# Designs tried in a protein design run: peptides against a protein of PDB entry 5VJI. Part 22

Target 1, 62 residues: chain A of PDB entry 5VJI
Amino acid sequence: NTLVVLHKSGLLEITLKTKELIRQNQATQAELDQLKEQTQMFIEATKSRAPQAWAKLQASLT

## One batch from the design tools (peptide; made by RFdiffusion4, then SolubleMPNN)

Design b2_p13_7_s2 (from b2_p13_7, 6 letters changed)
Fold by OpenDDE base, seed 3:
Structure b2_p13_7_s2 (fold): chain B 62 residues (1-62), chain A 13 residues (1-13)
Amino acid sequence: as target 1 above (62 residues)
Amino acid sequence: IAEKLAELQALLA
């Protein structure tokens, strides 16, 4: 039985843990990317004297 | 048990 061999060798546990870590990494990366985008919008709002830039930032924070 | 094997197969696909 393939599953039994994988389980006994520890490979199944490692594989499943790796999959979970990849999932968590992807979720964390998405949050980080969102923060980076919001930070960039903030920078643009400070550089620009256009109220549209601030409105864009405000919309992103909702 | 079969579910765990399926998860492994999906990851390696």
Scores: peptide ipSAE 0.047, ipTM 0.694, DockQ to the pose 0.022
Fold by OpenDDE base, seed 1:
Structure b2_p13_7_s2 (fold): chain B 62 residues (1-62), chain A 13 residues (1-13)
Amino acid sequence: as target 1 above (62 residues)
Amino acid sequence: IAEKLAELQALLA
């Protein structure tokens, strides 16, 4: 069957590895985006010196 | 071959 052919050809292993890499890439990208946003909030907090800005940053770090 | 490629693509999704 198709699964056996994919396994014997090595394509199944490549497919599964590719899926895992895509998943890891997406997770890493999400973490990076979150860090970027937190960095921006930190910059804004330091610039404004307003308690509200620091509260916003603190809330994002939970 | 086209069928096998489609099935591989489905596995990647």
Scores: peptide ipSAE 0.048, ipTM 0.651, DockQ to the pose 0.022
Fold by OpenDDE base, seed 2:
Structure b2_p13_7_s2 (fold): chain B 62 residues (1-62), chain A 13 residues (1-13)
Amino acid sequence: as target 1 above (62 residues)
Amino acid sequence: IAEKLAELQALLA
């Protein structure tokens, strides 16, 4: 059947591995996006020197 | 086997 053919050809393994790589890529991208946001808060805090900006950064890191 | 097929179908959807 189709599943046996996919398994024997190695295509099933490649497909499942690709799915996992996509998941890992999405997780890594989410972490990068969070870091970018935190970096922007840091930049704003250094520019304004306002306590509110530092408070926002502090809250994001906790 | 059924689970692996379902995972493939979900990826292709």
Scores: peptide ipSAE 0.046, ipTM 0.692, DockQ to the pose 0.022
Fold by OpenDDE base, seed 4:
Structure b2_p13_7_s2 (fold): chain B 62 residues (1-62), chain A 13 residues (1-13)
Amino acid sequence: as target 1 above (62 residues)
Amino acid sequence: IAEKLAELQALLA
């Protein structure tokens, strides 16, 4: 069957490794997006000079 | 061949 052929050819290992790399890439992208949001909150805090904006940033860093 | 490709794509999903 297909599973046996993939295993013997080495393509199953490549397929599973590719799936894991995609997962890791998605996790890294999520961390990057979080950093971008925190950076935007920092920029807004410096612009508004309002204590509420700084409190929002502080809460996001926990 | 098309069926085998579909099965491979399912494993990657």
Scores: peptide ipSAE 0.047, ipTM 0.639, DockQ to the pose 0.022

Design b2_p13_7_s3 (from b2_p13_7, 7 letters changed)
Fold by OpenDDE base, seed 4:
Structure b2_p13_7_s3 (fold): chain B 62 residues (1-62), chain A 13 residues (1-13)
Amino acid sequence: as target 1 above (62 residues)
Amino acid sequence: IEEKQKELQALLA
């Protein structure tokens, strides 16, 4: 069957590795997006000087 | 082959 052919050709291992790399990339991208959001909250907190804005930032850093 | 099948299934879970 197709799975046997993929395994014997080495393509199955490559496919599995590729899928894992995609997953890791997605996880890293999510962390990056979170950092970007935290950076934006920091910028807004510095501009407003409002304690509420700093509290919002602190809550996001959990 | 069975091990690779399990790895694939775990990746899709």
Scores: peptide ipSAE 0.081, ipTM 0.764, DockQ to the pose 0.022
Fold by OpenDDE base, seed 5:
Structure b2_p13_7_s3 (fold): chain B 62 residues (1-62), chain A 13 residues (1-13)
Amino acid sequence: as target 1 above (62 residues)
Amino acid sequence: IEEKQKELQALLA
């Protein structure tokens, strides 16, 4: 069957590893995106005198 | 094969 063929060819291991790496990459990317957003909010807060900008940043850090 | 099948099933779940 297909599973046996994949296992014997080594493609099953590659597939499983690839999917795991994709999952880890997605998790890391999400953390990176969050940091980027927080950084942008910080930059905007420093540029504007709007207290709501700082409130927005503070909310993101909690 | 059985273990790899379980791993695949867990990953797809």
Scores: peptide ipSAE 0.078, ipTM 0.763, DockQ to the pose 0.021
Fold by OpenDDE base, seed 3:
Structure b2_p13_7_s3 (fold): chain B 62 residues (1-62), chain A 13 residues (1-13)
Amino acid sequence: as target 1 above (62 residues)
Amino acid sequence: IEEKQKELQALLA
């Protein structure tokens, strides 16, 4: 069957690895985006005299 | 084959 062919050809392993790498990449990208957002909040907090900006940043640091 | 199939199922779950 198709699964046997994919396994014997090595494409199944490649497919599984590719999907895993995509997942890991997405997770890393999400962490990066979070860091970027936190950085932006930090920048805004430093420019602001409003304690709300710092509170917002602090709330994000979980 | 069965192990890879299980891995695929786990990945898609």
Scores: peptide ipSAE 0.080, ipTM 0.766, DockQ to the pose 0.021
Fold by OpenDDE base, seed 2:
Structure b2_p13_7_s3 (fold): chain B 62 residues (1-62), chain A 13 residues (1-13)
Amino acid sequence: as target 1 above (62 residues)
Amino acid sequence: IEEKQKELQALLA
């Protein structure tokens, strides 16, 4: 059957590895996006000098 | 065969 053919050809292993790499990439991208957001909050806090902006940044770092 | 096909589909989902 198709599963047996994919396994014997090595394509099943490649497919599963690809899925895992995609998952890891998504997780890394999420961390990167969070860092970008925190960086932006820091920039805004330095510009506004408002306590609320610093509080927002601090909350994001928890 | 159908069961193996379902298993493959589950792995690819």
Scores: peptide ipSAE 0.054, ipTM 0.702, DockQ to the pose 0.018

Design b2_p13_7_s4 (from b2_p13_7, 7 letters changed)
Fold by OpenDDE base, seed 4:
Structure b2_p13_7_s4 (fold): chain B 62 residues (1-62), chain A 13 residues (1-13)
Amino acid sequence: as target 1 above (62 residues)
Amino acid sequence: IAEKQAELQALLA
């Protein structure tokens, strides 16, 4: 059957590994997006020099 | 094979 062919050819392992790599890529992208957001909050804090902006940044880091 | 089939099914779902 098709599953046996996929397994014997190695394509099954490639498919499953690809899925895992996509998942890891998505997780890394989420972390990167969070860092970008924190960086933006830092920039806003330096521009406004308001305690509220610094408090918002501090809350995001916890 | 059965476990890999389940994982493949989860991928396709």
Scores: peptide ipSAE 0.081, ipTM 0.762, DockQ to the pose 0.021
Fold by OpenDDE base, seed 2:
Structure b2_p13_7_s4 (fold): chain B 62 residues (1-62), chain A 13 residues (1-13)
Amino acid sequence: as target 1 above (62 residues)
Amino acid sequence: IAEKQAELQALLA
């Protein structure tokens, strides 16, 4: 069957590895997106005299 | 093959 062919050809292993790499990439991307958001909040906080802006940043870091 | 099938299922979970 198809699974047997995939396994014998090595394509199954490649597929599994690819899917794992995609998963890891997604996790890393999520962290990157969070850092980008935190950076933006930091920039806004530095431009603002409102304590709420700093509170928002602090909440994101804790 | 069974082992690889299990790995696939675990990855998709």
Scores: peptide ipSAE 0.086, ipTM 0.769, DockQ to the pose 0.022
Fold by OpenDDE base, seed 1:
Structure b2_p13_7_s4 (fold): chain B 62 residues (1-62), chain A 13 residues (1-13)
Amino acid sequence: as target 1 above (62 residues)
Amino acid sequence: IAEKQAELQALLA
């Protein structure tokens, strides 16, 4: 069957590894995006004396 | 093969 062919050809292992790498990449990208947003909020808070900007940053870090 | 099939199904779920 197709599963046996995929296993013997090595494509099954490659497929599983690719799927895992995609998942890891997506998770890492999400963490990176969150860090970028937090960094931007920090920059905005340092530019402003308004307590609202610091409150927004505080909320994002919890 | 059965083990890899289970892993594949888990990734597709």
Scores: peptide ipSAE 0.083, ipTM 0.764, DockQ to the pose 0.021
Fold by OpenDDE base, seed 3:
Structure b2_p13_7_s4 (fold): chain B 62 residues (1-62), chain A 13 residues (1-13)
Amino acid sequence: as target 1 above (62 residues)
Amino acid sequence: IAEKQAELQALLA
């Protein structure tokens, strides 16, 4: 039985933990990417002096 | 063990 072997060897626990860590990493990376995008829009808004750039930033924060 | 089997199946799906 493959499941029994994986469980007794500890590989099942490692595999499941690895999957969970990957999931958490993906969620954290998504939040980080969103923050980076918002930061870039802020920088562009300050440089362009265009109301449209500020509107774009405002929309991203809602 | 049954719960871990279900989790493994979900992982491999």
Scores: peptide ipSAE 0.075, ipTM 0.756, DockQ to the pose 0.020

Design b2_p13_8_s2 (from b2_p13_8, 10 letters changed)
Fold by OpenDDE base, seed 4:
Structure b2_p13_8_s2 (fold): chain B 62 residues (1-62), chain A 13 residues (1-13)
Amino acid sequence: as target 1 above (62 residues)
Amino acid sequence: LQQELQQLQAQLA
């Protein structure tokens, strides 16, 4: 069957490795997006000088 | 073969 052919050819291993790399890339991208958001909150806190803005930033850094 | 495939999947999990 197809699964046996994929295994013997080595393509199954490549496919599964590719899937894992995609997953890791997605996780890293999520962390990057979070950092970008935190950076934006920091910028806004520095501009407003409002305690509420700093509290919002602090809450995001958990 | 079945065990080899499962072992491979476990390595990548």
Scores: peptide ipSAE 0.048, ipTM 0.690, DockQ to the pose 0.016
Fold by OpenDDE base, seed 2:
Structure b2_p13_8_s2 (fold): chain B 62 residues (1-62), chain A 13 residues (1-13)
Amino acid sequence: as target 1 above (62 residues)
Amino acid sequence: LQQELQQLQAQLA
């Protein structure tokens, strides 16, 4: 069948690997975005003397 | 063949 052909040709392995790489890339991107947000909150906290800004940053780090 | 492809697509999605 078609699945057997794809498996023997190596295309199935490539497809599955590509899917996994996309998933990992998305996860890494999410972590990067979170770090960027935390960095921004840190900058805001340093500029503001409001304890709420530091509380917001602390909450994001948990 | 069409059903096989649809099954494969469902598995890969």
Scores: peptide ipSAE 0.028, ipTM 0.591, DockQ to the pose 0.015
Fold by OpenDDE base, seed 1:
Structure b2_p13_8_s2 (fold): chain B 62 residues (1-62), chain A 13 residues (1-13)
Amino acid sequence: as target 1 above (62 residues)
Amino acid sequence: LQQELQQLQAQLA
């Protein structure tokens, strides 16, 4: 069947590896987005000089 | 063949 052909050709391995790489990339991107958000909160805290902004940042880091 | 490919895609998704 098609699955057997895919396996024997090596394309199944490539497909599964690609899927895993996409998953890892998505996870890394999520972490990066979180860091970007935390950076923005830091910037806002420095601009506002408000204790509440710093508290919000602290809450995001803990 | 089309049916087999569709089943394969379902397994990989």
Scores: peptide ipSAE 0.028, ipTM 0.592, DockQ to the pose 0.016
Fold by OpenDDE base, seed 3:
Structure b2_p13_8_s2 (fold): chain B 62 residues (1-62), chain A 13 residues (1-13)
Amino acid sequence: as target 1 above (62 residues)
Amino acid sequence: LQQELQQLQAQLA
């Protein structure tokens, strides 16, 4: 059947690996975006005298 | 087919 053909051709493995790489890429990108956001909050906190900005940053650091 | 796919996926994991 089609599944057997996909497996024997190696395409199934490539597909599954690609799926995993996409997942990992998405996870890494999410972490990167979080870091960017935290960096921005840090920058804003350093520019601000408002303790709220530091509290916001602290709350984000989990 | 779904069962076979799951088994193949398990083998590749």
Scores: peptide ipSAE 0.043, ipTM 0.673, DockQ to the pose 0.015

Design b2_p13_8_s3 (from b2_p13_8, 10 letters changed)
Fold by OpenDDE base, seed 5:
Structure b2_p13_8_s3 (fold): chain B 62 residues (1-62), chain A 13 residues (1-13)
Amino acid sequence: as target 1 above (62 residues)
Amino acid sequence: LQQELQELQAQLA
């Protein structure tokens, strides 16, 4: 069957490794996106001087 | 085969 063929050919290992790498990449990307968002909120807070902008940043860091 | 698959998955974890 297909699973046996994939296992014997080595493609199953490659597939599973690829899946794991994709998962790790997605997790890292999510952390990066969060940092980018926090950085943007900081920039906006410094530009606007609006208390609500600082409150928004503070909420994101807690 | 199922056991071999589990072992492979464990190696990749």
Scores: peptide ipSAE 0.055, ipTM 0.707, DockQ to the pose 0.017
Fold by OpenDDE base, seed 4:
Structure b2_p13_8_s3 (fold): chain B 62 residues (1-62), chain A 13 residues (1-13)
Amino acid sequence: as target 1 above (62 residues)
Amino acid sequence: LQQELQELQAQLA
């Protein structure tokens, strides 16, 4: 069957490895997006000088 | 073959 052919050819291993790399890339991208958001909150806190803005930033750094 | 496939999947889990 197709699965046996994929395994013997090595394509199954490549496919599964590719899937894992995509997953890892997505996880890294999520961390990057979180950092970008935290950076934006930091910028806003510095501009407003409002304690509420700093509290919001602190809450995001958990 | 089935055992080898399962081991491969376990390595990627």
Scores: peptide ipSAE 0.051, ipTM 0.698, DockQ to the pose 0.017
Fold by OpenDDE base, seed 2:
Structure b2_p13_8_s3 (fold): chain B 62 residues (1-62), chain A 13 residues (1-13)
Amino acid sequence: as target 1 above (62 residues)
Amino acid sequence: LQQELQELQAQLA
């Protein structure tokens, strides 16, 4: 069948690997975005010196 | 063949 052909040709392995790489890339991107947001909250906290800004940053780090 | 392709697509999704 078609699945057997794809498996024997190596295309199935490539497809599954590509899917996994996309998933990992998305996860890494999410972590990077979170770090960027935390960095921004830190900058805002240092500028405002407001307890609320520091509380917001602290909540994001949990 | 069409059914096989649909099943494959479902597995890869």
Scores: peptide ipSAE 0.032, ipTM 0.605, DockQ to the pose 0.015
Fold by OpenDDE base, seed 1:
Structure b2_p13_8_s3 (fold): chain B 62 residues (1-62), chain A 13 residues (1-13)
Amino acid sequence: as target 1 above (62 residues)
Amino acid sequence: LQQELQELQAQLA
């Protein structure tokens, strides 16, 4: 069947590895997005000089 | 053979 052909050709392994790489990429992107948000909160805290902005940043880091 | 493919798939996933 099709699964046997995919296995013997090596395409099944490539497909599964690609799926795993996509998952890892998504996880890394999520961490990067979190860092970007934290960076933005830091920028806003420095601009406003308001205790509330620093408190918001602190809450995101802890 | 189908059993072996399922096992290999489980190892790679």
Scores: peptide ipSAE 0.054, ipTM 0.689, DockQ to the pose 0.015

Design b2_p13_8_s4 (from b2_p13_8, 9 letters changed)
Fold by OpenDDE base, seed 5:
Structure b2_p13_8_s4 (fold): chain B 62 residues (1-62), chain A 13 residues (1-13)
Amino acid sequence: as target 1 above (62 residues)
Amino acid sequence: LQEELAQLQQQLA
């Protein structure tokens, strides 16, 4: 059957590995996006001198 | 097919 062909050809393993790499990439990207957002909030807090900007940053770190 | 897939996935894990 199709599944046996995929397994014997090595394509199943490649597909599963690719799926796992995509998942890991997505998780890493999410962490990176969070760090970018926190960095931006820090920059804005330093520029604006507004207490609410620091409060926003503080809330993101908790 | 799903059961066969699960078995093959388990072998590769």
Scores: peptide ipSAE 0.043, ipTM 0.673, DockQ to the pose 0.015
Fold by OpenDDE base, seed 1:
Structure b2_p13_8_s4 (fold): chain B 62 residues (1-62), chain A 13 residues (1-13)
Amino acid sequence: as target 1 above (62 residues)
Amino acid sequence: LQEELAQLQQQLA
């Protein structure tokens, strides 16, 4: 069947590995997005000089 | 053969 052909050709392994790499990439992107948000909160805290902005940043880091 | 394929999928997924 088709699954046997995919296995014998090596395409099944490539497909499954690609799926895993996509998952890992998505996880890394999520961490990067979190860092970007934290960086933005830091920038806003420095601009506003308001205790509330620093408190918001602190809450995001802890 | 199907069992071997299932095992490979378990290892790679």
Scores: peptide ipSAE 0.050, ipTM 0.689, DockQ to the pose 0.015
Fold by OpenDDE base, seed 2:
Order: C-alpha cells, then structure tokens, then sequence
Structure b2_p13_8_s4 (fold): chain B 62 residues (1-62), chain A 13 residues (1-13)
C-alpha cells in the first residue's frame, strides 16, 4: 500500500523526523519567549521600583 | 491504515 511505499522510500522517516524537529523547535521557541517576557518584567521592575512589579516578576519565575 | 502507521512510527521512534 501507499504507506509501505512511503516507508521503504525513506520519506516516512523524513516526515516523522521533520515533525519531531518542528515540535522541538516550537518548545524551544516557547522557552525563548518566556525568557524574553521575564527579561521585560525585570526591566519594568527596575524602572518602576513598585513592589507589584517585582511581585509579578517573582511569580513568573516560579 | 492508521494502525499500520502507528506501528511504523513505533519502529522508527
């Protein structure tokens, strides 16, 4: 069948590997975005000197 | 077909 052909040709393996790489890339991107957000909250906390801003940052680090 | 795919995925994992 078609699936057997895809497997024997190597295309199925490439497809599955590509899917996994995409998933890993998405996970890494999410971590990077979180770090960027935490960095921004730190900057805001230093600027405002408001306890609420520091509390917000601390909550994000948990 | 989906079951066959799942089996192949398991072998390639």
Amino acid sequence: as target 1 above (62 residues)
Amino acid sequence: LQEELAQLQQQLA
Scores: peptide ipSAE 0.044, ipTM 0.679, DockQ to the pose 0.015
Fold by OpenDDE base, seed 4:
Parts: structure tokens; C-alpha cells; sequence
Structure b2_p13_8_s4 (fold): chain B 62 residues (1-62), chain A 13 residues (1-13)
């Protein structure tokens, strides 16, 4: 069957590895997006000088 | 063959 052919050719391993790399890339992208958001909160806190803005930033750094 | 496939899937999980 197709699965046996994919395994013997090595394509199944490549496919599964590709899937894992995509997953890791997505996880890294999520961390990057979180860092971008935290950076924005930091910028806003510095501009406002409001304790509430600093509290919001601190809460995000958990 | 089935065991080899299972091992590959486990390594990539």
C-alpha cells in the first residue's frame, strides 16, 4: 500500500520531520508575537508614566 | 515495519 511505499522510500520520515519543523516554527512564532506584545506594553508604560500601565506590563511578564 | 513506524512517530512527537 501507499504507506509501505512511503516508508521504504524515506518520504514518510521526511514528511513527519517536516510536520515537526512546522510545529516548532509555529511555537517560536507564538513566542515572538508575545515578545512583540510585551514590547508594545513597555513602550506604552514609558509614555504614560501611569502606574496602571506598569502593572499591566508586569502582569504580562509571568 | 509497524514497529519502526511507531518508533519514528514517537521520536517526532
Amino acid sequence: as target 1 above (62 residues)
Amino acid sequence: LQEELAQLQQQLA
Scores: peptide ipSAE 0.047, ipTM 0.696, DockQ to the pose 0.017

## One batch from the design tools (peptide; made by RFdiffusion4, then SolubleMPNN)

Design b2_p14_1_s1 (from b2_p14_1, 7 letters changed)
Fold by OpenDDE base, seed 1:
Formats: structure tokens, sequence, C-alpha cells
Structure b2_p14_1_s1 (fold): chain B 62 residues (1-62), chain A 14 residues (1-14)
């Protein structure tokens, strides 16, 4: 069957590894996007004298 | 996270 062919050819392992790498890449990208957003909020807070901007930043930090 | 980054920077500054 097709599954046996994929396994014997090595394509199954490559496919599964590729899916895992895509997942890891997506997770890393999400962390990077979060850091970028938090950095932007930090910049906005430093530019603003409004306590609300600092409160917004604080709420985003974990 | 930014908080974690700031904590790491703080530790390196000591």
Amino acid sequence: as target 1 above (62 residues)
Amino acid sequence: SLLELLKELEEKAK
C-alpha cells in the first residue's frame, strides 16, 4: 500500500519532520511577533505621559 | 516575551 511505499522510500520520515519543522517555525514566529508587539507598546509608553499606556504594557507582560 | 528579555538583561548587567 501507499503507506508502506512512503515508509520504505523515506518520504514518510521527511514529511513528518517537515511538518514538525513548520510547527516549530510557526511557534517561533508567534513568539517573535509577540515580542515585536510588546516592544511597540513599550515605545508608545515611553513617548506618552498617559498612565494608560503603561497600564496597557503591563497588562501585556507575562 | 519582553518581560523575560528584560529579566535576562538585568541579570547580565549584574
Scores: peptide ipSAE 0.092, ipTM 0.397, DockQ to the pose 0.014
Fold by OpenDDE base, seed 3:
Structure b2_p14_1_s1 (fold): chain B 62 residues (1-62), chain A 14 residues (1-14)
Amino acid sequence: as target 1 above (62 residues)
Amino acid sequence: SLLELLKELEEKAK
């Protein structure tokens, strides 16, 4: 069957590894995006006279 | 997960 052929050809392993790499890349990208957002909040807080901006930044730092 | 299911199927195909 198709699954056996994919396994014997090595394509199943490649597919599963690729999916795992995509997952890991997505997780890393999410962390990077979070850092970017936190950086932006920091920049906005430094420019702002509003205490709410600092409160928002503080709440984001988990 | 789907990935775990596929890995399980891979092992059964050996």
Scores: peptide ipSAE 0.042, ipTM 0.638, DockQ to the pose 0.084
Fold by OpenDDE base, seed 5:
Structure b2_p14_1_s1 (fold): chain B 62 residues (1-62), chain A 14 residues (1-14)
Amino acid sequence: as target 1 above (62 residues)
Amino acid sequence: SLLELLKELEEKAK
């Protein structure tokens, strides 16, 4: 069957590794997106000089 | 999705 062929060819190991890499990539992307958002809040805080903007940024870091 | 397919293959491999 397909599973046996994948195993014997070495593709099963690569497939499973690929799955794990995809998962890790998704997690890293989520962290990156969060950092981008926090960076944007920082930029807005510096531009506005409004206490509310700094409070919002601080809340995002807690 | 590809991820779902890979997960399915992993389960079958157990």
Scores: peptide ipSAE 0.032, ipTM 0.626, DockQ to the pose 0.127
Fold by OpenDDE base, seed 4:
Formats: sequence, C-alpha cells, structure tokens
Structure b2_p14_1_s1 (fold): chain B 62 residues (1-62), chain A 14 residues (1-14)
Amino acid sequence: as target 1 above (62 residues)
Amino acid sequence: SLLELLKELEEKAK
C-alpha cells in the first residue's frame, strides 16, 4: 500500500522530520516575536514618563 | 494531532 511505499522509500521519515522542523521553527519564531514586542514596550517606557507605559512592560514580563 | 497520527502509522509500517 501507499504507506509501505512511503516508508520503504524514506519519504515518510523525511515528511515527519520536515513537519517537526516546521513546528520547531514556528515555536522559535513565536518566542522571537514576543521578544520583539517586549523590546518595543521597553523603548516606549523609556521615552515616556507615564506610569502606564511601565505597567504595560511589567505585564508583558509576567 | 496529525503529526502524532502519522508517527503511529510509521511505527505500524515498520
């Protein structure tokens, strides 16, 4: 059957590994995006004397 | 998940 052919050819293993790499890449990208957002909030907090800006940054670190 | 299902199928194919 198709599954046996995919397994014997090695394509199933490659497919599963590729899907896992995509998942890991997405997780890493999400962490990077969060860091970028936190950096932006930090920049805004340093530019403003408003306590609300620091409160937003504090909330992002929880 | 789909990935888990595929992994289960891979093990059955061995």
Scores: peptide ipSAE 0.040, ipTM 0.637, DockQ to the pose 0.086

Design b2_p14_1_s2 (from b2_p14_1, 9 letters changed)
Fold by OpenDDE base, seed 1:
Structure b2_p14_1_s2 (fold): chain B 62 residues (1-62), chain A 14 residues (1-14)
Amino acid sequence: as target 1 above (62 residues)
Amino acid sequence: DLLKLLQELEQQAQ
């Protein structure tokens, strides 16, 4: 069957590894997006000099 | 389920 063919050809392992790499990429991208957002909050805090902006930044750094 | 796995991979690749 198809599963046996994929296993024997090595494509099943490649498929599973590809799925895992996609998952890892998504996780890394999420961390990067969070860092970008935190950077933006930092910039806004420095611009406004408002305690509320710093509090918002601090709250994001969990 | 291989079919499900392939479908998930295709969805994630888009």
Scores: peptide ipSAE 0.032, ipTM 0.623, DockQ to the pose 0.093
Fold by OpenDDE base, seed 3:
Structure b2_p14_1_s2 (fold): chain B 62 residues (1-62), chain A 14 residues (1-14)
Amino acid sequence: as target 1 above (62 residues)
Amino acid sequence: DLLKLLQELEQQAQ
């Protein structure tokens, strides 16, 4: 069957590893995007000097 | 069967 063929060919391991790498990449990208957003909020907070902007930044740092 | 097994493997990989 397909699973046996994939296993014997090594493609099953590659497929599963690829899926895991994609998942990890997505998780890392999400963390990176969050950091980028937090950085932007930090920049805006420093520019505006508005307490609301600092509060928004603080709320994001969880 | 085969599909179930593949799905289980996919779930384990995530």
Scores: peptide ipSAE 0.039, ipTM 0.654, DockQ to the pose 0.058
Fold by OpenDDE base, seed 5:
Structure b2_p14_1_s2 (fold): chain B 62 residues (1-62), chain A 14 residues (1-14)
Amino acid sequence: as target 1 above (62 residues)
Amino acid sequence: DLLKLLQELEQQAQ
């Protein structure tokens, strides 16, 4: 089966590591997207000078 | 997808 072939070829360890890296990449991307959203809220708060925009930003920083 | 395939392989390794 595929597992046996991967093991004998030395690719199983790399395959498993790749899976973990993909998972970590997905988690990091989610954090990055959140940071981008928070950055946008910060930009909007600075532009509008509206207390509501600052309150929205503060609420997002949990 | 690729991640699902890799998860299946890891499960088979257990």
Scores: peptide ipSAE 0.056, ipTM 0.691, DockQ to the pose 0.122; fails the geometry check
Fold by OpenDDE base, seed 2:
Structure b2_p14_1_s2 (fold): chain B 62 residues (1-62), chain A 14 residues (1-14)
Amino acid sequence: as target 1 above (62 residues)
Amino acid sequence: DLLKLLQELEQQAQ
C-alpha cells in the first residue's frame, strides 16, 4: 500500500513534514491577512476622522 | 485535495 511504499522509500518523513509546512504557511498567511485588515482599518480611521472608525479599529485589537 | 491526503497519511502513521 501507499504508506508502506512511502516508509520504505524514506518519503514518509518528507510527506509528513510537507503537511506541517503547508499548515504553518496557512497559519502565517491568516496572521498576515489579519494584520493587513487592521492596517486598512487604521488608514480608514485616519481618513474619515469618524469616532466609529476608531472604535472599529480598537475592537479589532482586543 | 493534497492537504486532505497528507492529513490522512499522518493519521495512518499513528
Scores: peptide ipSAE 0.054, ipTM 0.691, DockQ to the pose 0.116

